# Designs tried in a protein design run: peptides against a protein of PDB entry 3EFO. Part 59

Target 1, 262 residues: chain A of PDB entry 3EFO
Amino acid sequence: SQLADLYKSCETDALINFFAKSAFKAVLHQPLKVIREILVNQTAHMLACYRKNCASPSAASQLILPDSMKVLPVYMNCLLKNCVLLSRPEISTDERAYQRQLVMTMGVADSQLFFYPQLLPIHTLDVKSTMLPAAVRCSESRLSEEGIFLLANGLHMFLWLGVSSPPELIQGIFNVPSFAHINTDMTLLPEVGNPYSQQLRMIMGIIQQKRPYSMKLTIVKQREQPEMVFRQFLVEDKGLYGGSSYVDFLCCVHKEICQLLN

## One batch from the design tools (peptide; aimed at target 1 P66)

Design b2_p23_4_s2 (made by RFdiffusion4, then SolubleMPNN; from b2_p23_4, 9 letters changed)
Fold by OpenDDE base, seed 4:
Structure b2_p23_4_s2 (fold): chain B 262 residues (1-262), chain A 23 residues (1-23)
Amino acid sequence: as target 1 above (262 residues)
Amino acid sequence: SAEEEEEKRIEEMLKFIQEESEK
């Protein structure tokens, strides 16, 4: 059917770019609450339409998403949790204005990365491989105290280190004997010269490639104060300044879909 | 521009979905 073909041709990254720009434009003329409600409603309607017209017969309680939109909810939640759409006093007007302007100029690829960062398990690197490690979901549940993770969203880059991260990796990256010796004030990794360090630098370079902005590196130790900032980029978790976890959002959308189909 | 064309495409898609949803 034409409708089925339409859904098949949908691209989540393009949709999110569109919704983001539309919403951020609307911020100037509409209350934030209304904008958020519209976004949720649009999401629900899109998915409900698919469920009604394109999906195989199934129980109404089951959430069936088209393949092209499997990740739409998670990205939509990220959009909804963006500071531009939050009415929290803790978020400065300047910050909201800044991010709004940035997104308004972003292409599809840029906005996708901006809303949902890449979180890479650096501790799993194979120095013999030229392949990038597979990204993990942006949630605290995917972090490990024994792990080292690189997070990038096109604007910021974080290197997160677990409290129990391997000393050999710490030495390989920072040329220091232990976690405690890592200087988090550094914005550049030292030139240690070993294969692991070189590979990490290569990965960072690849991530930086074709991005319009130079990402500043922030080194974050687990359980230190700066980790709070890092955790804000774990977009699938509940936000500090509001917003739902991905799971909670998905439940919300599902309920709305059910209401539309009843 | 390519961006404008994509925007138009998405708008048309959303319109179509909305119309079908009301059916």
Scores: peptide ipSAE 0.224, ipTM 0.835, DockQ to the pose 0.713
OpenDDE base, seeds 1, 2, 3, 5: peptide ipSAE 0.012, 0.200, 0.218, 0.191; ipTM 0.367, 0.820, 0.821, 0.814; seed 1 fails the geometry check

Design b2_p23_4_s3 (made by RFdiffusion4, then SolubleMPNN; from b2_p23_4, 11 letters changed)
Fold by OpenDDE base, seed 5:
Structure b2_p23_4_s3 (fold): chain B 262 residues (1-262), chain A 23 residues (1-23)
Amino acid sequence: as target 1 above (262 residues)
Amino acid sequence: SAEEELEKKILQFLEKVDEASKK
């Protein structure tokens, strides 16, 4: 059907960009609550329509998503959890205005990365490979105390180190003997010159490539105070300011879809 | 522009979804 073809050709990143800009424009003349409701309703309607008209017959209780929209819910949740759409007194008006303006000027690729960061397990790097490590889901559940992770969202870059990260990797990256010796005030990695350091620098370079803004590097030690800031970028987790986890949001969307189909 | 065309496609898609949802 024509509708099925439309779903197949749909680009989630483009949709999110569109919805983000529409929502961020609407904040000037509509209540945040209404805007959030509209976004959720639109998401549910798109998915319900597919379920009703395009999907193979199945139990209504089963969540069936088109391939093109498998990640739509997670991105939509990220959008909903953005400070521009959150009604929290802890978020300054200036911060909302700033992020609003940023997103309003972002292209599809930029907004995609902005809403859902890349989280790379650096501790798994093969120094003999030129390939980037596969990104993991942006959740604390994907972190490990023994791991080192690089997170980037186009504006910020974080190097997160577990408390039990391998000393050899720490030595390779920072040229210090242990986790305790890492200076988190540094905004640049030292040029150690070993293969691991070179590989990490290459990866960082690739991530920075073709991005409109220079990402500042923040080194984060697990269990230190600055980790709180880092955790805000783990977008699939429950937000500090009341945003839902991806799982919770997905359940809400599923419920809404079921209501639309009943 | 490419962006305008993409926006147009999205709007058309949303319209079709709305129409289908009302049936």
Scores: peptide ipSAE 0.448, ipTM 0.914, DockQ to the pose 0.673
OpenDDE base, seeds 1, 2, 3, 4: peptide ipSAE 0.448, 0.445, 0.445, 0.440; ipTM 0.914, 0.913, 0.913, 0.912

Design b2_p23_4_s4 (made by RFdiffusion4, then SolubleMPNN; from b2_p23_4, 10 letters changed)
Fold by OpenDDE base, seed 1:
Structure b2_p23_4_s4 (fold): chain B 262 residues (1-262), chain A 23 residues (1-23)
Amino acid sequence: as target 1 above (262 residues)
Amino acid sequence: SAEEEEEKKILEFLEFVDKASKE
């Protein structure tokens, strides 16, 4: 059917870019609550329509997503949790204005990375590989106290270190003997010169080269205060300012879909 | 532009979905 073909041709990254720009334009003349409701409503309608008209026969209670929109809910939740769309006094007007302007000028690839960061398990690096490590989901559940992770969203870059990070990796990256000796005030990694350090630097370089903005590096130790900032980029988790986790949002969308299909 | 075309495509899609959802 024509509708099925349309769904097949959809691209989540393009949709999110569209919705983000539309929403961020709307904030100038519509209440934030209304904008959020519209976004959720649009999401539910798109998915409900697919469920009704395109999906294979299944129980009405089942959440069925088209392949083209498999990750739409998670990205939509990220959009909804963006500071521009949140009515929290803790978020400054300047910050909202800044992020709004940034997103309004972003292409599809940029906005995709902006809303859903890359989280890379650096502790699993193969120094002989030319490929980037496979990204993991942006959730605390994917972190490990024994791990080292690099997070990038096109604007910021974080190197997160677990409290039990391997000393050999710490030595390889920072040229210090232990986790406690790592200086988190650094914005650049030292040029240690070993294969692991070189590989990490190369990865960081590759990530940076693909982005229009220079990403400042922040080194984060687990259980230190700066980790709270890092955790805000774990977008699948519950947000600090009242945003839902991905799971909670998915449940919300599912309920709305069911209501539409009744 | 490519961006304009993509936007148009998305708008058309959304309109189609809206119509279909009301049927």
Scores: peptide ipSAE 0.404, ipTM 0.899, DockQ to the pose 0.681
OpenDDE base, seeds 2, 3, 4, 5: peptide ipSAE 0.396, 0.400, 0.393, 0.404; ipTM 0.897, 0.898, 0.895, 0.898

Design b2_p23_5 (made by RFdiffusion4)
Pose (drawn by RFdiffusion4):
Structure b2_p23_5 (pose): chain A 259 residues (1-239, 243-262), chain P 23 residues (1-23)
Amino acid sequence: SQLADLYKSCETDALINFFAKSAFKAVLHQPLKVIREILVNQTAHMLACYRKNCASPSAASQLILPDSMKVLPVYMNCLLKNCVLLSRPEISTDERAYQRQLVMTMGVADSQLFFYPQLLPIHTLDVKSTMLPAAVRCSESRLSEEGIFLLANGLHMFLWLGVSSPPELIQGIFNVPSFAHINTDMTLLPEVGNPYSQQLRMIMGIIQQKRPYSMKLTIVKQREQPEMVFRQFLVEDKGGSSYVDFLCCVHKEICQLLN
Amino acid sequence: SSHHTYEFNEEGELVEEPDFDID
């Protein structure tokens, strides 16, 4: 009968999986704007209820989120930015219908990765003694012109290359000497390489491991290349609203529920 | 009950972007 126990026991990934499927089923029944509004308001409602009933007294300039829901807003914003709940500029209806379908079948492990892609820094890789590098936030702010990154959501795998990308690596991987020597349209498996091209292929394997679909590798050269597609998977950035924007929005309506 | 607090200024802007980890 206590609300504190309800919140202390929640799981964001499980909640995100439900909201996503619930919203994706509703796409075949209601205006998308109506679906998005329900999502945002339900999110503000859950948090406002916690604020007026469980949270110890705190200043109004603060937005209080339970531990169980610490990353719920970030993921909810990712759902709202997803092409299934978005619109016309680019992204075919065939792409939307397809992604809408893929999510309807997903387990928690799949939906977590689908809505928050895994960004791995590759240029800072520890050689032959690895075990998959620490992940980095899904934002351009964590990309470096000197860096090479791996981004995966379970369906796509992007190998991102910066402009001042170390030629040493571009050689040990693409067997070519320089950055401007790589052709994106040749997105096939590169072998050779003794320390790195192996350590990279090792982590590309480990990532695919638990994943049902074999991912489509897409190489991205930084500055004005295909990169436009890649930027979509940096879900923390604006690309809908940014993570911070959404957080700013939820607080407004939480306050509107004046308490 | 344990929770996280995020601060906003007078303009309704976020003072500091929170840190978090993804598992």

Design b2_p23_5_s1 (made by RFdiffusion4, then SolubleMPNN; from b2_p23_5, 12 letters changed)
Fold by OpenDDE base, seed 5:
Structure b2_p23_5_s1 (fold): chain B 262 residues (1-262), chain A 23 residues (1-23)
Amino acid sequence: as target 1 above (262 residues)
Amino acid sequence: SSHVEIEFDEQGKLVKEPEYEVK
């Protein structure tokens, strides 16, 4: 059917960009609560329509996503958790205004990276390979105390180090003997000159490539106070200032769909 | 057309977290 073809051709990244700009424009005229409800309703409506008109009959206990929209819920949740749409006093008006303006000018690729950061397991790097490591989901559950991770969202770059990160990698990256010796106040990696350091710098360069803004590097040690800022970019987890985890949002979407269809 | 099925229990809770690849 025509509708089935539409879902097959759907691009989630483009939809998120559209929803983001639409929502951020609406902020000027509508309450945040209403905007959030609209986004959830739109998501549920699209998926309910698919279930009703395109999917084979299935149990009500199932959430059915077309392949083209399999990541729609997670990305929509990221949008909903953006500070622009959160009505918390802890978030300044200036910060909301700043991010609103940024997103309003972003293309599809930019907004996608902004809402869902790239998280790379740096500790798994093969020094003999020039390939980027496979990104992992932005959740604490995907981190490791023995790991080192690079996170980037187009505006910020973080190098997160687990408390038990390998000393040899620490030496390779920072030229210091241990985790305790790492200075988190620096915003640039030292020119150590070994293959691992060079590869990491190359990766950082690739990530920075074609991005409109220069990403400031923040070095983060696990369990230190600044890690709290880093945790806000783990967008699949529950946010500090509100918003659902990915899992909770899935439940929410499923419930809404059921209500629409029953 | 291919689709993904996510299962919920009688209480509306997620049975298993779906796996997907990120960019």
Scores: peptide ipSAE 0.479, ipTM 0.926, DockQ to the pose 0.844
OpenDDE base, seeds 1, 2, 3, 4: peptide ipSAE 0.473, 0.462, 0.465, 0.474; ipTM 0.926, 0.923, 0.925, 0.927

Design b2_p23_5_s2 (made by RFdiffusion4, then SolubleMPNN; from b2_p23_5, 12 letters changed)
Fold by OpenDDE base, seed 1:
Structure b2_p23_5_s2 (fold): chain B 262 residues (1-262), chain A 23 residues (1-23)
Amino acid sequence: as target 1 above (262 residues)
Amino acid sequence: TSYVAIEFDEEGKLVKEPEYEIK
């Protein structure tokens, strides 16, 4: 059917870009609460329509996502949790204005990375490989106290170190003997010169080359104060300012679809 | 058309998180 073909051809990254720009434009003349409700409603309606007209029969206890939209909920939740759409006094007007302007000019690839960061397990690097390590889900549950992770969203870059990070890797990256000796005030990694350091720098370079903005590097130690900033980029988790986790949002979408269809 | 099915229990809670690559 024509409708089925439409869903098959749909690309989530393009949809999110569209929804983001539409919502951020609407911020100028509509209440934030209304905008958020519209986004949720649009998501639910799209998925309800698919379930009703395109999907095979399924139980009411199931949320059915077309393959082309399998990650739509997680990205939509990221959009909903963006500071531009949050009514929190802790978020400055300047920050909202800044991010709004950024997104309004972003292409599909840029907005995709912006809303859902790339989180790479650096501790698993193969110095002989030319490939980037496979990204992991942006959630605390995917971090490890023994691990080192690089996060990038096109604007910021973080190097997160677990409290039990391997001393060998710490030595390789920072040329210091232990976690405690790492200086988190640095915005650049030292040029240690070993294969691991070179590989990490290469990876960081590749990530940066794909983005229009220079990403400042922030080194973050687990359990230190700056980690709180880093955790805000773990977009699948519950947000600091009232945003839902990915799981909670799935439940919300499912319930709304059920209400529409029953 | 291929699709992903996410299961919820009778209380409306997610039974299991789907595992897939985001990018």
Scores: peptide ipSAE 0.447, ipTM 0.910, DockQ to the pose 0.859
OpenDDE base, seeds 2, 3, 4, 5: peptide ipSAE 0.438, 0.433, 0.434, 0.425; ipTM 0.910, 0.909, 0.909, 0.906; seeds 3, 5 fail the geometry check

Design b2_p23_5_s3 (made by RFdiffusion4, then SolubleMPNN; from b2_p23_5, 12 letters changed)
Fold by OpenDDE base, seed 1:
Structure b2_p23_5_s3 (fold): chain B 262 residues (1-262), chain A 23 residues (1-23)
Amino acid sequence: as target 1 above (262 residues)
Amino acid sequence: TSSVAIEFDEEGKLVKEPEYTIE
C-alpha cells in the first residue's frame, strides 16, 4: 500500500531533524508544555497509524515499530529532554538560545549525533584495526569501572575513565603510572607515541572529521565531580532536570498508542 | 512490512529492553 511504502521510506534521522527544527521554531510563539505534548502526540499517532493500517496483528501488550522507526522513540526522547524544550530555572536563557541556534542550522547527520552521542569503548581497542570500535548505548548501565569510554556529540568530546581502568592503558594514554595521576584539567591528550595512543588519537581525528565544530575534549574520572556533566550525555538515562529515561518514555508511548486504538 | 516488537507486562512495564545498534 501507499501508506506502507511511506513508512518504509521514512528515515528516523530526517524525521528527528524535522521535528527538532519545527519544535525549536515553535518555542518562539508557543508554550513549551504545548510543544512537548505535540511531539509526543505526533509520535503516538504515527505509530498508532502504522499498527492499525500496516502492521501484522499483534498482542496489545506489544509496541510495534516499523524498521524505519525502530529508534524513533529513543531519539524523540532525546529531543524532548533537550534544554531548549525544558522549562527549568537552572537552564539559562543564553544556553537555550545557543542550542536552539545550533540545531536550527544542523543537517540531518549533525542533529543525529547531537541528540544521541557516540559512546565508544576504547578499552577494547585493537591497535591493529582500522575500524572504529562498535558504539554502545548511552546509558550508565553500559559503562564499567574497568573501562575507558570516549563520548562525542559533535560539540563536546569526553574521555571517561573508570576507577579500575587498566594501569597499562592509563600509561599508554597519559604516560602516568596510575588513575590517580591523571590530570583532568588538560584539554589535549599527550603525544605519548605508542601504538595505543596513536590509535586513540586517530579515532578522535576520525570522529572530528567532517564535523562543523571543533569538539573540546574533557577528561573525566569516575566518581569525581565533573562526571556529573558527562552523565548528562547518557541520554537513555533519566535526565538531571526531570526528563524521562528511554524505558519510561517507551512505556508512555505504548500507553498512549493503546488509548488511541481502544 | 518488517517491524520490531517491544514487550510489556500486564502492569504496562517493559519486559525486556530492546537491543539494537544506534546508527
Scores: peptide ipSAE 0.425, ipTM 0.899, DockQ to the pose 0.868
OpenDDE base, seeds 2, 3, 4, 5: peptide ipSAE 0.422, 0.413, 0.413, 0.412; ipTM 0.899, 0.896, 0.896, 0.895

Design b2_p23_5_s4 (made by RFdiffusion4, then SolubleMPNN; from b2_p23_5, 11 letters changed)
Fold by OpenDDE base, seed 4:
Structure b2_p23_5_s4 (fold): chain B 262 residues (1-262), chain A 23 residues (1-23)
Amino acid sequence: as target 1 above (262 residues)
Amino acid sequence: SSSVAIEFNENGELVKEPEYTVK
């Protein structure tokens, strides 16, 4: 059917870009609560329509997503958790205005990265390979105390180090003997010159390519105070300011769909 | 398949977190 074809052709990143810009425009004229409700409603309606008209019959206990939209909920939740749409006193008006303006000018690729950061397990790098490591889900559950991760969202870049990060990698990246010796006040990696260091720098360069903004590097040690800032970018987890986890949002969407169809 | 199914229990709780690769 034409409708089925439509769903197959949908690009989640384009949809999120559209919803983001629409919502961020609406912020000027509508209460945040209403905007959030609209976004959830739109998500539920799109998926309800798919289930009703395109999907094979399924149990009410199931949330059915077209393959093209399998990541729509997670991205939508990220949008909902953006500071622009959160009504919290801890978030300054200036920050809201700044991010709103940024997103309003972002292309599809930029907004995708902005709402859902790229999280790369750097500790798994093969220095003999030119391939980038596969990104992992942005959740604390995907981190490892023994791991080193690079996170980028187009505006910020973080290098997160587990408390048990391999000393050899620490030496390779920072030219220091241990985790404790890493200076987190640094915004640039030292020019160590070994293959691992070179590859990491290459990866960072690739991430920076074709991005309109220069991403400042922040080095984060696990269990230190700055890690709290880093954790805000683990967008699938529960937010600091009341945003839902991905799992919680799935439950919410499922509930809304059930209400629409039952 | 053309669709992904996410399972919820009778209490509306997620049975299993879906696994997929993100961009």
Scores: peptide ipSAE 0.527, ipTM 0.928, DockQ to the pose 0.777
OpenDDE base, seeds 1, 2, 3, 5: peptide ipSAE 0.515, 0.517, 0.505, 0.515; ipTM 0.924, 0.924, 0.921, 0.923

Design b2_p23_6 (made by RFdiffusion4)
Pose (drawn by RFdiffusion4):
Structure b2_p23_6 (pose): chain A 259 residues (1-239, 243-262), chain P 23 residues (1-23)
Amino acid sequence: SQLADLYKSCETDALINFFAKSAFKAVLHQPLKVIREILVNQTAHMLACYRKNCASPSAASQLILPDSMKVLPVYMNCLLKNCVLLSRPEISTDERAYQRQLVMTMGVADSQLFFYPQLLPIHTLDVKSTMLPAAVRCSESRLSEEGIFLLANGLHMFLWLGVSSPPELIQGIFNVPSFAHINTDMTLLPEVGNPYSQQLRMIMGIIQQKRPYSMKLTIVKQREQPEMVFRQFLVEDKGGSSYVDFLCCVHKEICQLLN
Amino acid sequence: EEEEEEEEVRELLEEAKEFHEEE
């Protein structure tokens, strides 16, 4: 009967999986604007209820989120930015219908990765003694002109290359000497390499391991290349609203529920 | 009104939990 127990026991990934499927089923029944509004208001409502009933007294300038829901807003914003609940500019209806379908079948492990892609820094890789590098936030702010990154959501795998990308690596991987020497349209498996092209292939394997679909590798050269598609998977950035924007929005309506 | 809002929150989170247990 206590609300504190209800919240202390929640799982964001499980809640995100439900909201995503619930919203994606509703796309075939209601205006998308109506669906998005329900999602945002339900999010503000869950948090406002915790604020007025469980949270110890705190200043109004603060937005209080339970531990169980620390990253719920970030993921909810990712759902709202997803092309299924978004619109016309680019992204075919065939792409939307397809992604809407893929999510309807997903388990928790799949939806977690689908809505929050995994961004791995490759240029800072420890050689032959690896075990998959620590993940980095899904934002351009964590990309370096000197860096090479791996981004995966379970369906797509992007190998991102910066402009001042170390030629040493571009050689040990693409077997070509320089950055401008790589052609994106040749997105096939590169072998050779002794320390790195192997350590990279190792982690590309470990990532695919538990994943049902074999991912489509897409190489991205930084500055003005196909990169436009890649930017979509940096879900923390604006690309809908940014993470911070959404957070700013939820607090407004949580306050509107004046308590 | 506060009782109704608490009931709504419980119903929503219980529905999401039941849906998760079904899988």

Design b2_p23_6_s1 (made by RFdiffusion4, then SolubleMPNN; from b2_p23_6, 9 letters changed)
Fold by OpenDDE base, seed 2:
Structure b2_p23_6_s1 (fold): chain B 262 residues (1-262), chain A 23 residues (1-23)
Amino acid sequence: as target 1 above (262 residues)
Amino acid sequence: SEEKEIEEVRKFLEEAKAFAAAE
């Protein structure tokens, strides 16, 4: 059907870009609560329409998503948890305005990365491979105390180190003997010159390529206070300022879809 | 109506596509 073809031709990154810019434009004229409700409602209606008219017959309780929108809910949740759409006193007007303007000028690729960061397991690097490590889902559940992870969203770059990170990797990256010796105040990695250090620097360079902004590096140690800032970018987890986890949001959307199908 | 719902979704998706294409 024509409708089925339309869904097939959709792309989540383009949809989220459109949703974000539309919502951020609406912020100037509508209450944030209304905007959030509209976003959720539109999401539910689009998915319900597909379920009703394009999907094969199945139980109403079963969540059926078009292939083009399989990750739409997770991105939508990220959008809803953005500071521009939150009414928290902890978020300054200046910060809200700044991020709004940034997103309003972002292309599809930029906004996609902005809302859902890349999280790379650096501790699994093969120094003989030219391939980038596969990104993992942005959740604490995917972190390891024995691991080292690089996170980037186009604006910020974080290097997260588990408390049990391998000493040999710490030595390779920072040229210090242990986790305790790592200086988190540095914003640049030392040029140690070994293959592992060189590969990490290469990866960071690749991530920085074709990005409109220079990402400042922040080094984060697990269980230290600054880790809380890093955790805010684990977008699938529960937000610091009341945002839902991806799982909770998905349940919410599913409930709305079911209601529309009844 | 069901038809109205379909048309609303269609219009929205087409608008989104047009917006993306224009950028």
Scores: peptide ipSAE 0.381, ipTM 0.877, DockQ to the pose 0.759
OpenDDE base, seeds 1, 3, 4, 5: peptide ipSAE 0.371, 0.357, 0.378, 0.374; ipTM 0.873, 0.867, 0.876, 0.874

Design b2_p23_6_s2 (made by RFdiffusion4, then SolubleMPNN; from b2_p23_6, 15 letters changed)
Fold by OpenDDE base, seed 4:
Structure b2_p23_6_s2 (fold): chain B 262 residues (1-262), chain A 23 residues (1-23)
Amino acid sequence: as target 1 above (262 residues)
Amino acid sequence: SEQEEIQQVVDFLNEARDFMASQ
């Protein structure tokens, strides 16, 4: 059917870009609460329509998503949790205005990365491989105390180190003997020159490539205060300033879908 | 109605596509 073809032709990254720009434009004229409600409602309606008209018959309680929109909910949740739409007093007006303007100018690839960061387990790097490690979901549950992770969203880059990160990797990256010796005030990695360091720098370079903004590096130690800032980019988790976890949001959307189908 | 709901979704998706195509 025409409808089925339409769903098949959709791309989540394009949709979220459209949603974001539409919502951020609406911020100028509509209350944030209304905008958030519209976003959730649109999401639910699109998914309900598919479930009703395009999906194979199944239990009503089952969440069935079109392939083109399987990750739409997670991106939508990220959008809803963006500072532009949260309106928390802890977030300055200037910051909201800044991010709003940034997104309004972003292409599809930029907005996708902005809303859902790339989180790479660099402790798993194969120095002999030119392939990037597979990204993990942006959640604390995907971190490990023994791991080192690189997070990038097109504007910021974080190097997160677990408290039990391998000393050999610490030595390789920072040329210091232990986790405790890492200086988190640095914004540049030292040029240690070993294969691991070079590989990491290469990865960082690839991530930076074709991005419109230069991402400054922030080094974050687990359990130190700056980690709180880093955790804000773990977008699938519950936000510090409100906003649902992805799981909670998905449940919310599912409930609305069910309501629409009843 | 069901038809109205479908049309709303169709309109939205088409709008999104048109928007993206214009970028």
Scores: peptide ipSAE 0.254, ipTM 0.825, DockQ to the pose 0.787
OpenDDE base, seeds 1, 2, 3, 5: peptide ipSAE 0.233, 0.233, 0.223, 0.229; ipTM 0.813, 0.814, 0.807, 0.813

Design b2_p23_6_s3 (made by RFdiffusion4, then SolubleMPNN; from b2_p23_6, 10 letters changed)
Fold by OpenDDE base, seed 4:
Structure b2_p23_6_s3 (fold): chain B 262 residues (1-262), chain A 23 residues (1-23)
Amino acid sequence: as target 1 above (262 residues)
Amino acid sequence: SDEEEIKKVKEFLLEAKEFAESE
């Protein structure tokens, strides 16, 4: 059917780009609460429609998503949690306006990365491989105290270090003997010159080369104050300034879908 | 109605697709 074909031809990254730009346009003349409600409603209706008309018969309680929209909820949650759509006094008008304008000019690939950052386990790097490590989900639960992670969203780049990061990696990256010696005020990695350092720099370069904006590096130590900023980019978690975790949002969407199907 | 819902979804998906293709 035409409907089924439409679902098959859609892509989440394109959808979220469309949703984002539509919502951010609406910010100019509609209350944020209304915009958020519309986004959730549209999401639920699209998914409910598929469940009712395109999906194979199954239990009503089961969440059935089209392949093209399997990750739509997580991206939608990211959109809903973006500062542009949050009416929190802690978020300055300037910041909201700035991010709004940025997204309005972003292509599909740009907005995808912006809303859902790439989080790479750098501590797993194979210096003999040219392959990038597989990204992990943007959640604190995926971090480890023994790990080192690189996060990039097209605008910002963070290097997060666990309190128990391997000293050899710390030495390799920063040329210092321990975690405590790492200077988090630096925005550039030192030219250490060893294979691991070069590999990391290469990865950072690859990430940067594919993006229109220059990303400054922020080095973050676990349990230090700047980590709070970093955690805001762990978009699947509950945000500091509101917004649901992905799990909570998914439950919310599921509930709304069920209501539509009844 | 189901028909109306399908129509709305079709329109939305088509609009989104066209938008993406236009960029």
Scores: peptide ipSAE 0.410, ipTM 0.895, DockQ to the pose 0.721
OpenDDE base, seeds 1, 2, 3, 5: peptide ipSAE 0.391, 0.398, 0.381, 0.406; ipTM 0.888, 0.890, 0.884, 0.893

